# Designs tried in a protein design run: peptides against a protein of PDB entry 4XPM. Part 65

Target 1, 160 residues: chain A of PDB entry 4XPM
Amino acid sequence: VMLHSKNVKGFLENTLKPYDLHSVDFKTSSLQSSMIITATNGGILSYATSNNDVPKNSINEINSVNNLKMMSLLIKDKWSEDENDTEEQHSNSCYPVEIDSFKTKIYTYEMEDLHTCVAQIPNSDLLLLFIAEGSFPYGLLVIKIERAMRELTDLFGYKL
Target 2, 67 residues: chain B of PDB entry 4XPM
Amino acid sequence: DIKGTIAFDTHGNVIESTGVGSQRIEDIGDLSKVTLDAEGFAQVQGDSLLVHLYKRNDITLAVYTSA

## One batch from the design tools (peptide; made by RFdiffusion4, then SolubleMPNN)

Design b2_p14_7_s1 (from b2_p14_7, 7 letters changed)
Fold by OpenDDE base, seed 1:
Structure b2_p14_7_s1 (fold): chain B 160 residues (1-160), chain C 67 residues (1-67), chain A 14 residues (1-14)
Amino acid sequence: as target 1 above (160 residues)
Amino acid sequence: as target 2 above (67 residues)
Amino acid sequence: SIRDYLVKLHEELE
């Protein structure tokens, strides 16, 4: 199935779901937000948020979207810096991964009291970005975003 | 009886924690250095609890029991 | 057994 705008939005919404283990009593909160952004400018191409209780076109919604835009830009900037910094790529905040012979990196970043992770969709101009509460473990966040990227093969090699 | 669990990756980041494991996150540093057997298992006496370890494919599990 | 439990839990995380 080809990924189109509506399909991407639905995909991101599904990534918001909590991670629920069955072997142990462990369940995370929902992701606060999930986004696909441009690696060049941090522009949001698609996003989903767990807080949908805000009326549409309200001032609160506008502020929420603006906050996402700000976070997206900040994370993109940090990602760009790290991609040009060998030391940062060897820190414990960087996970080199390979998906079907395509190489990429997953970075974890503290954003105020939030836990975030970002990864370039392989060979593309796009980044996948997860934002979670501070209680969401980084190790699990990394696993979550890696698994999500495996479902985005249609975007591999996507250029703006 | 299982008192808690910790799962962590090769970077020392937590994947999950439950029970007493949630209060033993600081154990990860030492647990990551434990020598495992050929099947990936080990047991370590930690404080008043026994820690059962299993590692495979860069994920380490620690289960805490009283014995 | 504990080992069986560890394997089961690990498989759930994989």
Scores: peptide ipSAE 0.777, ipTM 0.951, DockQ to the pose 0.842
Fold by OpenDDE base, seed 5:
Structure b2_p14_7_s1 (fold): chain B 160 residues (1-160), chain C 67 residues (1-67), chain A 14 residues (1-14)
Amino acid sequence: as target 1 above (160 residues)
Amino acid sequence: as target 2 above (67 residues)
Amino acid sequence: SIRDYLVKLHEELE
């Protein structure tokens, strides 16, 4: 099944859902945002946000989108730098992972008071980006994004 | 009775925390150094609570109990 | 037991 734009949007929206454990009384907040961006320029191809209380076409919505664009660009730049820095790739903020024989890396970045996590979709020109509140544990955020990428096999190898 | 839990990865990053575990994130450093048995378990006596450890596949769990 | 609980919780996280 091929992932189309609407399917990708819906997928990202689903990633916003809180992580709820059953063995213990633990439930996270929803992700603030979930995005697929270009690795080349940090351009947003698709996104979802939990803040849906903003009226469409309002100045607040524009500001919110602009903020996402800014964050995506900043994170892309940091990711690009780290991909060219051996020391950063071996830092505590980098998780090398393998999905179906495809290798990629998950990076965690503190963005002001937010916890972010970004990973290149294997062999593609795309990045998957999660933005969460500061209360969202990084370890769980990494698990969440890894599991999400496993559902994006249709985008593996995607080139712009 | 369980008073709290902590789960953390090999980077020392928290995966989840509950109860008293949420107030003892600083324990991760020491807990990560504990020698586990052949099955991946250990017990560590804390200041007032007993910590039950279990590690498998790069995820370590800590459960805090009174005894 | 506590061990059983630990295993169960771990399986949920895996």
Scores: peptide ipSAE 0.778, ipTM 0.951, DockQ to the pose 0.871
Fold by OpenDDE base, seed 3:
Structure b2_p14_7_s1 (fold): chain B 160 residues (1-160), chain C 67 residues (1-67), chain A 14 residues (1-14)
Amino acid sequence: as target 1 above (160 residues)
Amino acid sequence: as target 2 above (67 residues)
Amino acid sequence: SIRDYLVKLHEELE
């Protein structure tokens, strides 16, 4: 099954859902944002946000999108730096992972008061980016993004 | 009789925490060093609470009980 | 038992 642009949007929206455990009383907040961006320029190809109460085409919506653009660019730049830094790749903020014989890395970043994680979609020019509140545990954020990438095999090897 | 839980990964990052576990995140450093048995279990006495550990596939669980 | 609970909780996280 081919993952089209509309399917990608729906996929990202699904990743926003809280993580709710049954064995213990534990439930997270929704992710603030979920995005697919270019590794080259940090351009947003697709995104979803939990704050959908803003009127369409309003100034507030434009400002929120601009904020996402800024964050995506900053995270892309930091990711690029870390990909060229051996020490950063061996820090506790970097998780080397393998998905179906494809290797990639998951990075966790504190962005102001937000918890973020980013990972290159294997062998592609694309990054998957999650933005969550500070109360969202990093360990769980890493699990979420790894599981999400396993559902994006259609994008593996995608080149711009 | 469960007072709380902590789950953490091999990087020491929290996956989940509940109850008294949410107030004992600093225990992760010591708990990560505990020797587990062949089945992946251990028990550690900590102050007034007993910590029950279980690790499998790079995820460690800690459950706090009174006994 | 506590062990059974640990296993079930762990499986939920996997």
Scores: peptide ipSAE 0.777, ipTM 0.950, DockQ to the pose 0.882
Fold by OpenDDE base, seed 4:
Structure b2_p14_7_s1 (fold): chain B 160 residues (1-160), chain C 67 residues (1-67), chain A 14 residues (1-14)
Amino acid sequence: as target 1 above (160 residues)
Amino acid sequence: as target 2 above (67 residues)
Amino acid sequence: SIRDYLVKLHEELE
């Protein structure tokens, strides 16, 4: 089944949910944001945010969207730099992964007090980006985004 | 009996932490160097707590107990 | 046992 824009939005909204373990008393906060952006320019194709109690079409909403645009652009730029840097690809911030024979990399980046991770959707011009609070552990973010990526096979190979 | 837990990956990044484990994130460096048995288990005495280790598929778990 | 607990927790994270 083809993944439509509305379905992508719903998917991203679902990724916002806290990670809740049952074997131990451990539960994260919700992700602040989940986005699909272009690898070329960092443009946001789809996004979801938690605790977005901002009136629609308000100045505050515009500022919120603009903030996401800025963060996505900054992360895209850093990702692009790292993809062209062998040393950075061997750092603790880079996780090479393989999904159904498709290779990609997951990068973790600290953005001020926020914890972020980004990964190229395999063979595509798209990046999946998670933004979480500083209390969200990086190791879990990596697991979360890898699992999410496995559900986006319809976007594998997507070219702009 | 369990006082806390830590889970971490091969990069030394935390996956989860609970109890006393949340206060011992700095232990990851040393715990990652512990030699595990053929089944992936080990025990390490740390301070007044015993650390029980288990690693499989690039995820290491540490459980802290009093004994 | 502690080992059983470790295995259980690990399976949840996998």
Scores: peptide ipSAE 0.778, ipTM 0.951, DockQ to the pose 0.847

Design b2_p14_7_s2 (from b2_p14_7, 7 letters changed)
Fold by OpenDDE base, seed 1:
Structure b2_p14_7_s2 (fold): chain B 160 residues (1-160), chain C 67 residues (1-67), chain A 14 residues (1-14)
Amino acid sequence: as target 1 above (160 residues)
Amino acid sequence: as target 2 above (67 residues)
Amino acid sequence: SMRDYLIKLMEELE
């Protein structure tokens, strides 16, 4: 099944689901947001948020979307800087990964009290971005985004 | 018998923590240096608790028990 | 056993 815009939105919504272990009493919160953005401008191509308590087209929704736009731009800028910085690529905040022979990197970034991670979809002009509460462990966030990227093979090599 | 757990990656970042493990995040540094057997297991005495370790595919599990 | 439990938990994480 080809990945279309509606399918992407649904996919991102599914990534919001909390991580729940059964062998131990461990369950995370839902992700606050999950986004696909452009690596060039940080523009949002698709997004999902767990904050659906605001009426559509309300001022609160607009502010929420604007906040996502700002965060995506800031993270894109930081990602761009790190991609041009060898030292940053060797920090504990950078995870080089390989998916089906395609290489990419996962970066973790602290944004105020939020935990975020971002990764370039392999060979594409797109970034996958997760935003979680500060209680969401970074190690788990990395695992989550890597697994998500493995389901986005249709976007590998996507150019704007 | 299980008092808590910690799971962490090769960067020392937490994957999950429960019970007393949530209060022992500082143990990760030492636990990451423990020599494991051929199957990836080890046991380490930590304070009053016994730590059971298992590592596979860059993930290390630590389970804390009283004995 | 403890080893069985560790393996089970690891499988949940993977």
Scores: peptide ipSAE 0.774, ipTM 0.948, DockQ to the pose 0.868
Fold by OpenDDE base, seed 4:
Structure b2_p14_7_s2 (fold): chain B 160 residues (1-160), chain C 67 residues (1-67), chain A 14 residues (1-14)
Amino acid sequence: as target 1 above (160 residues)
Amino acid sequence: as target 2 above (67 residues)
Amino acid sequence: SMRDYLIKLMEELE
């Protein structure tokens, strides 16, 4: 079934949920943001945020959206640079992965005090982007985004 | 009794940590070099704690106990 | 056993 915009939004909202283990006392915070952006210009196609306390159409909401746009652009630029840098692709910040015979890479980036990870949806012009607090472990972010991407097969090969 | 845990990936990045494990992230470097048995297990004495290791599918678990 | 616990925890992470 084709993913509609509303379905994508709901999917991203679900990714915000904290990771909770039962065998040990370990639970993360919610993701700050989850986004699908364009690989070309970093434009946000869909997003979800855990901070929904801002009144709609307020100046604070506009500022929040603008902040996400800025983060998206910065991460897209870094991703683009790394995709053209062999050394960066072999760093500990790059995770080559294969999903259903499609190859992609997951990158982790620290943005100020935030932990982020980004990955190109296989064969597409789209990136999946998670933004979390600094307390969210990078190794777990990688696992989380990989698992999420496996549920986005409808977007594989998507071209703008 | 379990005193803490660490889980980490092949890049040395933390997946989870609890208890004393949260204070021993620096152990990952040494733990990643430990030779595991055929089933993926090992035990390493570290300071006053015993570390129980298990690796599967690029994830390494370390459980810290007193014995 | 400890091994059983490790396996159980690993299954949660996977």
Scores: peptide ipSAE 0.774, ipTM 0.948, DockQ to the pose 0.873
Fold by OpenDDE base, seed 5:
Structure b2_p14_7_s2 (fold): chain B 160 residues (1-160), chain C 67 residues (1-67), chain A 14 residues (1-14)
Amino acid sequence: as target 1 above (160 residues)
Amino acid sequence: as target 2 above (67 residues)
Amino acid sequence: SMRDYLIKLMEELE
């Protein structure tokens, strides 16, 4: 199935949903944000946020979007540095994964009080980025983003 | 009765935690070193609680009980 | 049993 811009947006919105277990009383918060950004300069191609109660074109919305832009840029920069650092690639914050014979890495980064994880969509110029509250466990965040990437096979190999 | 749970990955990062498990994240270091049986199970005595361990596919699950 | 419960919970995580 071809992923168009609207489909990607909807996909990202779905990733915001909390993780809920039934055998135990465990339910996470929603992701704060979910984004697809460029690996080259951290530009946001698509994004979703859990706080949709902000009026459009409001100062609060502008500040929110600007904040996302800043975070995406910072995370892209850190990701780029780590991709050129063998020690960082072997750190506890790097998860090498393989999806359908495509190799990629998931990195976890703490951004102030937020928990984030980012992964290059296999063989592409795109990064998938999740931003969650500090209470969101990193181990679960990694699982979540890996599962999400498995649904983005149409973007594998995407070059800008 | 189950008093809490912790699940963690091979990096020692938490996947989920509930009940007393949420207050025992520091146990992960020791729990990760426990020798499991052929089926991936083990039991470890904690400070007043029994920990039931199960590992599968790089995920370790710990369930805390009183007995 | 406890083992059954552990397996069930693990399946939810996977």
Scores: peptide ipSAE 0.774, ipTM 0.948, DockQ to the pose 0.872
Fold by OpenDDE base, seed 3:
Structure b2_p14_7_s2 (fold): chain B 160 residues (1-160), chain C 67 residues (1-67), chain A 14 residues (1-14)
Amino acid sequence: as target 1 above (160 residues)
Amino acid sequence: as target 2 above (67 residues)
Amino acid sequence: SMRDYLIKLMEELE
């Protein structure tokens, strides 16, 4: 089944949902944002945000989108640097993973007071990016993004 | 009689924490070095709490109890 | 038992 753009948006929205355990009293906040961006320029191809209280087409909405554009570009730049740095690839913030025989890496980045993680969709020109509050634990963020990528097989090998 | 929990990955990053576990993130370093039995379990006596450990698929779970 | 609880909680994490 083909994952169309509308399906991608819905998929990203689903990743925003908080993690809720039942055996213990543990529940996270929703992710602030979930995005698919280009690895080349950091351009946003699709995104979802938990902040939907802003009126559509308002100045505040435009500003929030511009903020996402800025963050995506910064994270893309950091990712690009790390992909060309052997030392950074062996740091505690890098998780090499294999999904269906495809290899990729998950990076965690502190962005101001936010916790972020980014991963290249295997063999593609695309990055999956999660942005969460500082209270969202990195270990869980990594698990979320790995599991999310396993559902994006239609994008594996996607080239711009 | 569970006082708290911590779950962490092989990088020492927290997956979840509750109760006293949220105040004992620094224990991860020592807990990651504990030798587990063949089934992936161990118990470690710490200060006034007993830590019950279970590791499976690169996730380590620690449950804190009074006994 | 405690082991059963640990297994149950681990299954929730996975």
Scores: peptide ipSAE 0.773, ipTM 0.948, DockQ to the pose 0.874

Design b2_p14_7_s3 (from b2_p14_7, 4 letters changed)
Fold by OpenDDE base, seed 5:
Structure b2_p14_7_s3 (fold): chain B 160 residues (1-160), chain C 67 residues (1-67), chain A 14 residues (1-14)
Amino acid sequence: as target 1 above (160 residues)
Amino acid sequence: as target 2 above (67 residues)
Amino acid sequence: SIRDYLKKLMDELE
């Protein structure tokens, strides 16, 4: 199935949903944000946020979007640095993964009080980025983004 | 009775934690070193609680019980 | 059993 812009937006919105276990009393918060950004410039191609109660074109919305832009740029820069640093690629914050014979890496980054993880969509110029509250476990965040990438096969190999 | 749980990955990062497990994240370091049996299970005495371990596909699960 | 519970919970995690 071809992923169009609307489909991507809806997909990202679905990734915001909390992780809920039934065998134990464990339920996470929703992701704060989920986005696809360019690996080159950190530009946001699509995004979803859990706080949708902000009026459009309001100052609060502008500040929120600007904050996302700043975070995406900073994370892209850090990701780019790590991709050129063998030591960082072997650090505890880097998870090499393979999806359908495509190799990629998941990086976890703490951004102030937030927990984030980012991964290059295999063989593409795109990054998938999750931003969560500090209470969201990194191990679960990694699992979540890996599973999400498995649903984005249409974007594998996407070049700008 | 289950008093809590911790699940963690091979990097020692938490996947989930509940109950007393949420207060015992520091146990991960020691729990990751425990030798498991052929089926991936182990039991460890820890701080008045019994820890039941199970590892499968790089995920380690710890369940804390009173006995 | 506790082992069954562990397996059940692990199934939810995977």
Scores: peptide ipSAE 0.774, ipTM 0.949, DockQ to the pose 0.875
Fold by OpenDDE base, seed 4:
Structure b2_p14_7_s3 (fold): chain B 160 residues (1-160), chain C 67 residues (1-67), chain A 14 residues (1-14)
Amino acid sequence: as target 1 above (160 residues)
Amino acid sequence: as target 2 above (67 residues)
Amino acid sequence: SIRDYLKKLMDELE
């Protein structure tokens, strides 16, 4: 079934949920944000945020959206640079992965006090982007985004 | 008794940590170099704690116990 | 056993 915009939004909202282990006392915070952005310009096609306490159409909401736009652009730029840098692709911040015979890479980036990870949806013009608090382990972010991407097969090969 | 845990990936990045493991993130470097047996297990004495290691599918798990 | 616990926890991580 094809993913519609509403379905994508709901999917991203679900990715916000904290990771909770049962064998040990370990539970993360919710992701701050989850987004699908364009690889070309960093434009946000869909997003979800855990901070929904801001009144709609308020100046604070506008500022929050603008902040996400800024983050998206910054991460897209860094991603673009790394995709053209062999050394960066072999750093500990780059995870080559294969999903259903499609190859992609997951990058981790620290943005101020936030932990982020981004990955190109295979063969597409889209990036999946997670933003979390600094307490969210990078290794877990990588696992989380990889598993999320496996559920986005409808977007594989998507071109703008 | 389990005193804590650490899980980390092949890049040395933390996946999870609990208990004393949260205070021993620096152990990852040494733990990643430990030779595992055919089943993916090992035991290493670390300070006053025994570290039980298990690796599967690029994830290494360390459990700290008193014995 | 400890090994059983390790496997159990690993199962949760995967």
Scores: peptide ipSAE 0.774, ipTM 0.949, DockQ to the pose 0.880
Fold by OpenDDE base, seed 1:
Structure b2_p14_7_s3 (fold): chain B 160 residues (1-160), chain C 67 residues (1-67), chain A 14 residues (1-14)
Amino acid sequence: as target 1 above (160 residues)
Amino acid sequence: as target 2 above (67 residues)
Amino acid sequence: SIRDYLKKLMDELE
């Protein structure tokens, strides 16, 4: 099944689901947000958020979307800087990964009290971005985004 | 017998923690240096608790027990 | 056994 805009939105919504272990009493919160943004400008192509308690078209929704736009831009800028910085690529915040012979990197970033991670969809102009509460472990966030990218093969090599 | 757990990656970042493991995040540094057997297991005495280690595919799991 | 439990939990993590 090819990924279309509606399919991408649904995919991102599914990534919001909490991680739940059964052998031990461990369950995370839902992700606050999951986004696909452009690597060039940080523009949001698709997004999902767990904060659906605000009425549509309300001022609160507008502010929420604007906040996502701001965060995406800031993270894109940091990602761009790190991609041009060899030292940052060797820090504990950078995870080089390979998916089906395609190489990419996962970066973790602290934003105020939030835990975020971002990764370039292999050979594409797109970034996948997860935003979680500060209680969400970074190691798990990295695993989550890597597994998510494995489901986005249709976007590999996507150019704007 | 299980008092808690910690799972962490090769960067020392937590994957999950439960029970007393949530209060022993500082153990990750030392646990990451423990030599494992051929099957990826080890046991380490940590304070009053015994730590059972298992590593597979860049994930290290620590389970804390009383004995 | 404890090893069986460790393997079980690891399976959930992977």
Scores: peptide ipSAE 0.773, ipTM 0.949, DockQ to the pose 0.875
Fold by OpenDDE base, seed 3:
Structure b2_p14_7_s3 (fold): chain B 160 residues (1-160), chain C 67 residues (1-67), chain A 14 residues (1-14)
Amino acid sequence: as target 1 above (160 residues)
Amino acid sequence: as target 2 above (67 residues)
Amino acid sequence: SIRDYLKKLMDELE
């Protein structure tokens, strides 16, 4: 089954949901944002945000989107640097993973007071990007993005 | 009698924490070095609390109890 | 038992 643009948007929205355990009293906040961006320019192809209280087409919404564009570009730049740095690839912030025989890396980045993680969709020109509050633990963020990528096999090998 | 929990990955990053576990994130360094039995379990006495460890698929879980 | 609880909680994490 082909993952179309509308399906991608819905998929990203689903990743925003908080992690809730039942055996213990543990529940995270929702992710602030979930995005698919280009690895080349950091351009946003699709995104979802938990901040939906802003009126549509308002100046505040435009500013929010512009902020996402800025963050995506900054994270893309950092990712690009790390992909060309052997030392950074062996840092504690880099998780090499293999999904269905496809290799990729998950990076965690502190962006101001936010916790972020980014990963190249295997063999593609696309990055999956999660942005969360500072209270969201990095270990869980990595688990979330790995599991999310396993559901994006239709995008594996996607070239611009 | 569970006082708290910590779950962490092989990089030492927290996955979840509750109760007293949220105040003992610094224990991860030592807990990651504990030798587990064949089933992936161990017990470690930490100050006044007993730590019950279980590791499976690169996730280590620590549960703190009074005994 | 505590081991059963640990396994239960681990199942939720996975």
Scores: peptide ipSAE 0.773, ipTM 0.948, DockQ to the pose 0.878

